Peptides against a protein of PDB entry 3QIS. Designs and how they scored, part 121

Target 1, 334 residues: chain A of PDB entry 3QIS
Amino acid sequence: PSLELSRREFVFENVKFRQLQKEKFQISNNGQVPCHFSFIPKLNDSQYCKPWLRAEPFEGYLEPNETVDISLDVYVSKDSVTILNSGEDKIEDILVLHLDRGKDYFLTISGNYLPSCFGTSLEALCRMKRPIREVPVTKLIDLEEDSFLEKEKSLLQMVPLDEGASERPLQVPKEIWLLVDHLFKYACHQEDLFQTPGMQEELQQIIDCLDTSIPETIPGSNHSVAEALLIFLEALPEPVICYELYQRCLDSAYDPRICRQVISQLPRCHRNVFRYLMAFLRELLKFSEYNSVNANMIATLFTSLLLRPPPNLMARQTPSDRQRAIQFLLGFLL

## One batch from the design tools (peptide; made by RFdiffusion4, then SolubleMPNN)

Design b2_p15_7_s3 (from b2_p15_7, 7 letters changed)
Fold by OpenDDE base, seed 3:
Structure b2_p15_7_s3 (fold): chain B 334 residues (1-334), chain A 15 residues (1-15)
Amino acid sequence: as target 1 above (334 residues)
Amino acid sequence: MTAEELLEQAIAQTD
């Protein structure tokens, strides 16, 4: 069996969070026999590609002189955004197109990623007074490392923030402030807020706007701005309630006094974001006659975003644990 | 109340 490939080198320029890019190529059976093709893992890999890449189709049959179009789809989800923002991973891969009883054909994937405030830590964003696209990538790495170290110090109740050398961190990320300010100004009377989905094009505009600017007004509908807040919270490498406090939140869920004490132990930026979001959501609930928003809906929605189980416990979350998590948030909304 | 006042309250909140 033999294949001819129309292209073997693919460049994905300016890859962004949640922006699908596609490159296509043709494979042709230039042999005399039917062939089966498949993308296969490299020797040390579990998957044929990185999580942000997909081939479609990834396998198939070709008759002699048959041709098929293969799409290489690049999509940075919440699962890949953090490692790409930090530069730990890059838009680079090698695909192995295997021909059954034939040869391997290597495809080179390359490109560049444009960092997003989505999938960046709350700690790093509090240090980032400018849009992320204005920050040199080298400095993003330093900001994430410094942010991790300051989080650990804060959790350990160790050394006071060295007030002297770096500009004081923001109290909350500017991105959270902008999203909440917009929703508070314009969306309190929005019918079905957080229940109606936003537009994908508007979501992309909001993301690009927050990544590149400090707008006076966020573009798009109130529904798109509301969904952008949800996407932001979902994309956080660590949830607003740090994983270390997850079990304590569940254990305290029916004691509002202990719940507040657990929140007081969050890193300063996480604590401020949590309290700010709860304050906003309590104000939003005052307009329930207009926006159809209720405490149970909000608690159910935001619990999955703010109080995520640690990755090691995710597969073991019981209905009881989920109900405790919801009850924990209800104690801040009522 | 402004979103700024909400933030100030959230920061000033001593739980």
Scores: peptide ipSAE 0.246, ipTM 0.873, DockQ to the pose 0.844
Fold by OpenDDE base, seed 5:
Structure b2_p15_7_s3 (fold): chain B 334 residues (1-334), chain A 15 residues (1-15)
Amino acid sequence: as target 1 above (334 residues)
Amino acid sequence: MTAEELLEQAIAQTD
């Protein structure tokens, strides 16, 4: 069997978090026999492509002189955003298009990624006084390394960092402050807040706004700003309640005093973000007659974002563990 | 109450 490919080199410029890009090419059977094609893993890979890339269709049959269009879709989800922000991964891949009883065809994928405050650690964001797109990539790497070391020192209760010439970190990320300030000013009376989805175009504008500026006002509807806060919390590489405290939160879920003691052991930035979000959500619940928001709905929604099981336990979360996690959060909302 | 006042209260909170 033999194929002709219309293109073999693909460039994806200015790839952003949650922004789909598509490139298309054609494959044609220029042989005299039917052929089966498939994208296959390289020798050391488990998948035919990186997590941010997809081919559609990824397999199929072609009759002699038949042609099919293949779409290459680039989409950075929460699962790829952190490794792209740090520069650990890049917009580069090689696809292997295999023919049954035939040869391999190689496709080259290249491009550039634009860093986002979405999928960046709370520790790193507390060290960023400017929008992430103004921070040099070399300085982003240094900030992630410094943030890891600060978290480890905070957990170990080690000696107060010598107040050396390092600029004092923010109490919370400016991005969280901007989102909560907007919602507190404009959304407390918004009917169905956190229940109505935002607009995808407005969500992209909010993400781009937070990545590139410090706005006086966030663009979009209250529903889009509320969903942007949920997306931000979901995209965190480590949840607001650190993985190390997950089991202790479940074990303490029915003792409000122990729950508060567990939260006091969080790293400073995580603890401040948690307490700030709980203070905001308690204020929002005072307007339940206007916004239709109740404590059980909020606890159910935010528990999956703030109190995630460690990656090694995700597949083992029981309905009892989920109910304990919700009960833990309810003790801060009531 | 402002979002700044909420943040100040959250930082000052001793559990």
Scores: peptide ipSAE 0.253, ipTM 0.874, DockQ to the pose 0.856
Fold by OpenDDE base, seed 1:
Structure b2_p15_7_s3 (fold): chain B 334 residues (1-334), chain A 15 residues (1-15)
Amino acid sequence: as target 1 above (334 residues)
Amino acid sequence: MTAEELLEQAIAQTD
């Protein structure tokens, strides 16, 4: 069996969070026999491609002189954004197109990723006084290392924040401040806020705006800005309530005093973001007659974002654990 | 109340 490939090198320029890019190529059976093709894992890989890449179709049969179009789809989800922001991963891969009883065909995937404030840690973002696209990649790495060290120091209660450091961190990320400020100013009376989805084009504009600027106004509808806040919280590598406190939140869910004590143990940036969000959501609930927002809806929605189970427990979350997590958050909304 | 005042309250909050 033999294949002819129209292209073997693919370049994905300016890959962004949640922006789908597609490159297509053709494969043709230039042999005299039917052939089966499949994308196969490289040596030591479990998957034929990185999580941000997909081939469609990834396998198939070709009759003699048959041609099929294959789409290579690059999409950076919440599951890939953090490792691409840090430069731990890159827009580079090699695909192995295997032909049954034939040879392997190698496809080279390359490109560049544009960092996003989405999928960046709260600690790193509190150190970023400028848009992430203005921050040199070398400084992003340093900010992540420093963020990790300060998280550890804050958890260990060892070092008072030296008030005299020339680069005092922000109290909250500017991105979450901008999102909440916009929603607070313009969306408190928005009917069906957090219930109506945003527009995908507006979401991309909001993401690009927050990544590249400090806008006076966020573009798009209140629904798109509200959904952008949800996407931001979902994309956090560590949720607003750190994984280390997850079980304690569940255990305290029916004791409001213990719930507050658990929140007080969060790293400063996480604690400030949590309290800021809870204050915003309590204000939003005052306008429930206008925005159709209620405490149970908000608690149910935001619990999955703010109080995520640790990765090792995700597959084991019980309905009781989910109810406790909702009850924990309700104690800050009521 | 401004979002700045909301943030200041959230930061000043002693839980």
Scores: peptide ipSAE 0.242, ipTM 0.869, DockQ to the pose 0.852
Fold by OpenDDE base, seed 2:
Structure b2_p15_7_s3 (fold): chain B 334 residues (1-334), chain A 15 residues (1-15)
Amino acid sequence: as target 1 above (334 residues)
Amino acid sequence: MTAEELLEQAIAQTD
């Protein structure tokens, strides 16, 4: 069996979080026999491609002189965004197109990723006084490393950051401030807030806006801005309530005093974001007559975002654990 | 109340 490929080199320029890109190529059976093709893992890989890449179709049969179009889809989800933001991973891969009883064909995937404030740590974002796209990639790496070390120090010892006034971290990420400021100003009376989905085009515009600028106003509907806040919280590498405190939150869920003590043990930026979000959500609940928002809905929605189970416990989360997590947040909303 | 005032209150909050 033999194939002809119309292209073997693919460049994905300016790959962004949640923005689908597609490149197409043709494969043609230029042999005299039917062939089966498949994308196969490289040696030591479990998958034929990186998590942000997909081939469609990834396998198939071709009769002699048959041609099929293959789509290479690049999509950076919350599961790939953090490692791409840090430069730990890159928009580079090699695909192996295998022919049964034939040879391998190598496809080169390359490109560039544009960093996002989505999927960046709260600690790093508190150190970023400018939009992430203005920050040199080398400095992003340094900020993530420094942020990790400062998180660890803050958990062990409340050492005052004796950082010079220019290097002092923000109290909360500017991106969280901008999202909450917009929602607080314009969305408190929005009917079905957090219940109506945003528009995908507006979500992309909001993400691009936060990555590239410090806007006076966030573009898009209140629903899109509200969903952008949810996406931001979901994409955090470490949730607003750090994984280390997850079990303690569940254990304290029916004791409001212990709940507050658990929150006080969060790293400063996480604690500030948590308190700021809870303050905003309590204000939003005052407008329940207009926005149809209630404490149980908000607690249920935000619990999965703010109080995520550690990856090792995710498969073991019980309905009781979910109810305790909801009850924990309810103690801050009522 | 502004979102800035809301943030200041949230930061000043002693849990």
Scores: peptide ipSAE 0.225, ipTM 0.864, DockQ to the pose 0.857

Design b2_p15_7_s4 (from b2_p15_7, 5 letters changed)
Fold by OpenDDE base, seed 5:
Structure b2_p15_7_s4 (fold): chain B 334 residues (1-334), chain A 15 residues (1-15)
Amino acid sequence: as target 1 above (334 residues)
Amino acid sequence: MTAEELLAEAIAETD
């Protein structure tokens, strides 16, 4: 068996969070026998590609002189955004197209990623006074390392020694402030807020706006700005309620005093973001006659975003755990 | 209330 490939080198320029890019190529059976093709893992890999890459179709059968189009799709989800922002991973891969009883064909994937405030830690964003696209990549790495060390010190209740000339962190990320400020000013009377989806084009404009500027006004509809806040919270590498406190939130869910004491133990930036979001959501509930928002809907929606199970808990939340998590948030909304 | 006032209240909240 043998194949001819129309292209073997692919370049994906300016890859962004949630922006799909596609490149296509053709494979042709230039042999005299039918052949089966498949993308296969490299010797040390479990998957044929990195999580941000997909081939479609990834396998198939070709008769003699048959040709098929293959799409290479690059899409950075919440599952890849953090490691691409830090530069731990890059837009580089090698695909192995295997031909049954034939040879391997290598495809080279390359490109560049543009960092996003989406998928960046709350600690790093509190240290970031400028838009992420203005910050040198070397400084992003330093900010992430410093953010981890400050989180650990905060959890250990270590009194800062002499704070050398490090600029005082923001109380909350500027991106969270901008999203909540917009919703508070313009969306309190918005019918079906957090129930109507945003527009995909407007979501991309909002993400690009927050990554590149400090706008006076966020572009797009109130529904798109509301969904951008949900996407931001979902994309956090660590949720607003840190993984270390997850079980304690479930255990305290029916005691409002213990719930507050658990929140007081969060790192300063996480605690400030949590309290700010709860204060904002309580304000939206005062306008329920206009926005159709109720405490049970809000608690159900935000619970999955703010209070995630730790990654080492491979099990889905039980129905009991989910109900406790909802009850925990209800104690801050009522 | 402004969003800045709402943030100031949330930060000033003592448990």
Scores: peptide ipSAE 0.179, ipTM 0.854, DockQ to the pose 0.841
Fold by OpenDDE base, seed 3:
Structure b2_p15_7_s4 (fold): chain B 334 residues (1-334), chain A 15 residues (1-15)
Amino acid sequence: as target 1 above (334 residues)
Amino acid sequence: MTAEELLAEAIAETD
């Protein structure tokens, strides 16, 4: 069997978080026998492609002289955004299109990623006084490394931040401040806030706006701004409540005094973001007659975002653990 | 209360 490929080199320019890009090519059976094709893993890989890439179809049959279109879909989710923001991964891959009883055909994927404030750590964002797209990629790497080291020092209650040499960090990320400020000003009376989904186009505009500017007003509906806040919190590499404190939050869930003491042990930026979000959500709950928002709904929604189980415990989360996590947040909303 | 006041309150929760 043999295949002819219309293209073997693919370039995905300006790849962004949650923005789907597609490149298409054709494969033709120029042989005399039916053939089966599939994308196969390279020798050391578990998957045929990186997590941000997909082929559709990834396998199939071709009769003699049959042609099929294959779509190469690039989509950066929450699962790939952090490693692409840091430059640990890049928009580069090699696909192996295998022909049964035939040859391997190599496809080269290349491109560039545009960093996002989504999927960037709270620590790095607190140091980032300008939009992420104004920050050189080399400096983003340094900011993430420095932020990790400061998180660890803060958790250990070690040496005070040497206020002398580095620009004073923001109290909260500007992106969180902008999202919450907008929702506080314009969305407190919004019916079905956090219950109605946003528009995908508006979400993309909000992301692009936060990545490229410091707007006076966030574009889009209140629902899209609310969902953008949820997406931001979901995309954080470390949740607002650090993984190290997860079990202590569950264990303290029925003692409000211990819950506050657990929160006081968060890194300063995480603690400030948590307290700011809780203050906002308590204010939003005063308008329940207008926005249909209640404490149980908010606690249930935000628990999965703010108080995530560590990756090693995700598969073991019991209904009791989830209820304790919800109860922990309820103690800050009531 | 403004969002700035909310932030100030959230920060002023001194340990």
Scores: peptide ipSAE 0.180, ipTM 0.852, DockQ to the pose 0.764
Fold by OpenDDE base, seed 1:
Parts: C-alpha cells; sequence; structure tokens
Structure b2_p15_7_s4 (fold): chain B 334 residues (1-334), chain A 15 residues (1-15)
C-alpha cells in the first residue's frame, strides 16, 4: 500500500487562546490495494498529537484511487494555555500517519503562539503592569518562577512584604480589575447576567483587548464581558482558592468564621482577588430585581471556578463535596 | 461606590 500526501509541512501563525485554526491536506491511495491509515503515537507518547492539535479524520480506509481530506485543527483550550504562555510547550509537533502494512508518513507542525493573560497565574499577572503581549517571553518565564517563589514564601509566612521593593505588585491583576470595573459600571442592571452566554466573536475581542492593551472600556456586550470573567477564572492554572486550601474550605463550609480564616491564609494576590470578586458579587446581588441574579445561582456558578478540587481529587468529587463548596461561597455572598 | 472603592474595601477587609 502507498499514499500520496498533498502537503507534509503545516505552519500555524499567530495561534491564540480559544481561536480555532484549521489547515487541510489531501491523502490519496496511489496504490493498487485498499489501505487503512491512522495517526499513531510516537514511541514515547500516549497520544498521536499534543493536546492543542487534532486530526479529523484521525483514521480511515481508502480504496485504490480514493482521496480524503484531513483537517489539522489547532485549538488552545484552558488545558494547554498555561504551558504555551510559559513557553514550556510550543506550537510544534510531528504527526505520524501510519499506513497498515505500509510506510509511516511524517507531518511537521510548526507555528507561533501569542501569549494570553488567560491561563497566566494571578501572581504573575500582579507583576505585569503592562499587557502580556508587551512582555518579552523570557520575562514571562522569570515572572512565573518569581511568582512561584512568592507564593511559597507567602504560604510559609516567612518574608514580610518587603515594603522597599521598588516595584510593588498590583493588588489584583489589571485584567480582573478591568473586567469587574466594567461589569460593576455597566452590567449591574443587565437582565440575565451570567445566565445568557456571550458572543464568541466578542469573547475573542475581549481576550485580544486584555492581552494587547489597557482599555478604557472593554468591547462587547455585558454578557460577553461576564463570560470573559468566567473564562478567565476557569483558565487560571491555580484557582482563586488555591488547591492546598480546598479541603479546608469544604470542612469549614458551615462555619463562617473558619471560612474567613481559611481565606486569610490565601496568597495575597489570591486573597485580594477572592475578596474583590465577593464584594462585586454581593453588590451585583443588590440588583437582583434587574439582573435576575441570586446567591444560589452565583454560588453554584462560581464554585466550580473559584473552588476547584485538586487534580488528584477531581475524579472523586462527591455531591456532598459540591454542596459544601457551594455553601462555602454562600457564606461570602449572604 | 466605584470599582476602585470596592477594591479598596476588599483589600482593607480585616480578618
Amino acid sequence: as target 1 above (334 residues)
Amino acid sequence: MTAEELLAEAIAETD
């Protein structure tokens, strides 16, 4: 069996968070026998491609002289955004198109990723006074390393905030400030806020706006700005309530005093973001007559974003754990 | 209240 491929090299320029790119190529059975093709893992890989890449179809049969179009889809989700922002991963892969009882055909995937404030840590963003696209990639790595060290120091209660550090970090990420400021100014009376989905095009404009500028106004509808806040919180590598405090939040869920003491133990940036979000959401709840927002809806929605189970516990989250997590947030909304 | 005031309140919140 043999295949002819119309192309073997693919370049995905300016790959962005949540923006689907597609490249297509044709494969043709130029042999005299039917053939089965499949994308196969490389020797050390569990999957045929990186998480941000997909082939469609990834397998199939071709009769003699039959042709099929294969789509290579590049999509950076929340699951890949952090490792691409840090430069730990890159828009580079090699696909192995295997022909049963035939040859392997190698496809080269390359490109460039444009960093996003989405999927960047709260600590790193608190150090970024400029849009992430203005920050050199080398400095992003340094900011993540420094952010990790500051998180550890904060958790260990070892270092007083050196008041003398010439560049004080932001109290909250500017991106969170901009999103919440917009929602607070313009969305408190928005009917069905956080219940109506945003527009995908507007979401991309908001992401691009926050990545490239410090806008006076966020573009798009209040629904799109609200959903952008949810996407931002979902994409955080470490949730607003850090994984280390997850179980303590559940254990304290019915004691409002202990709940506050658990929040006080968050790293400064996480604690400030949590308190800021809770203050915003309490203010939003005063307008429930206009926005149809209630504490149970908000607590249910934000619990999955703010109080995520650690990766090792995700598969084991009980309905009781979910209810405790909701109850924990309710204690800050009521 | 402004979002700046809201942020200031949230940060000034004593445990």
Scores: peptide ipSAE 0.178, ipTM 0.851, DockQ to the pose 0.835
Fold by OpenDDE base, seed 2:
Structure b2_p15_7_s4 (fold): chain B 334 residues (1-334), chain A 15 residues (1-15)
Amino acid sequence: as target 1 above (334 residues)
Amino acid sequence: MTAEELLAEAIAETD
């Protein structure tokens, strides 16, 4: 069996969070026999491609002189955004198109990723006074390393070393401030806020806006801005309530005093973001007659975002754990 | 209340 490929080199320029890119190529059976093709893992890989890449179709049959179009889809989800932002991963891969009883065909995937404030740590974002796209990639690495060290020091109750050389971190990420400021100004009377989905095009514009600028006004509808806040919180590598405190939040869920003590043990940036969000949501609840928002809806929605179980416990979440997590947040909304 | 005031309240609970 033999294949002809119309292209073997693919470049995905300016890959962004949640922006689907597609490149197509044709494969043709230039042999005299039917053939089966498949994308196969490399020797040390479990998957035929990186998590941000997909081939469609990834396998199939071709009769002699038959042709098929294959789409290479690049999509950076919340699951890949953090490792791409840090430069731990890159828009580079090699696909192995295997022909049964034939040879392998190598496809080279390359490109560049544009960093996002989505999927960046709260600690790093508190150190970014400029849009992330203005920050040199080398400095992003340094900011993540420094932020990790500060988180660890905070958790260990270690006195911060010499405050002298690093610019004071922001109290909250500017991106969170901008989203909440917009919602607070314009969305308190918005009917069905956090219940109506945003527009995908507007969400992309909001993400691009926050990654590239410090806008006076966020583009898009209040629904799109509200959903962008949810996406931001969902994409955080470490949730607003750090994984280390998850169980303690559940254990304290019915004691508001202990709940407040648990929150006080968060790293400063996480604690500030949590309190800021709770203050905003309490204000939003005052307008429930206009926005149709209630405490149970908000607590249910934000629980999955703010109080995520550690990855090792995700599969073991009980309905009781979910109810405790909701109850924990309700104690800050009421 | 501004978002700045809201942030200030949220932080003042720490100090």
Scores: peptide ipSAE 0.158, ipTM 0.847, DockQ to the pose 0.673

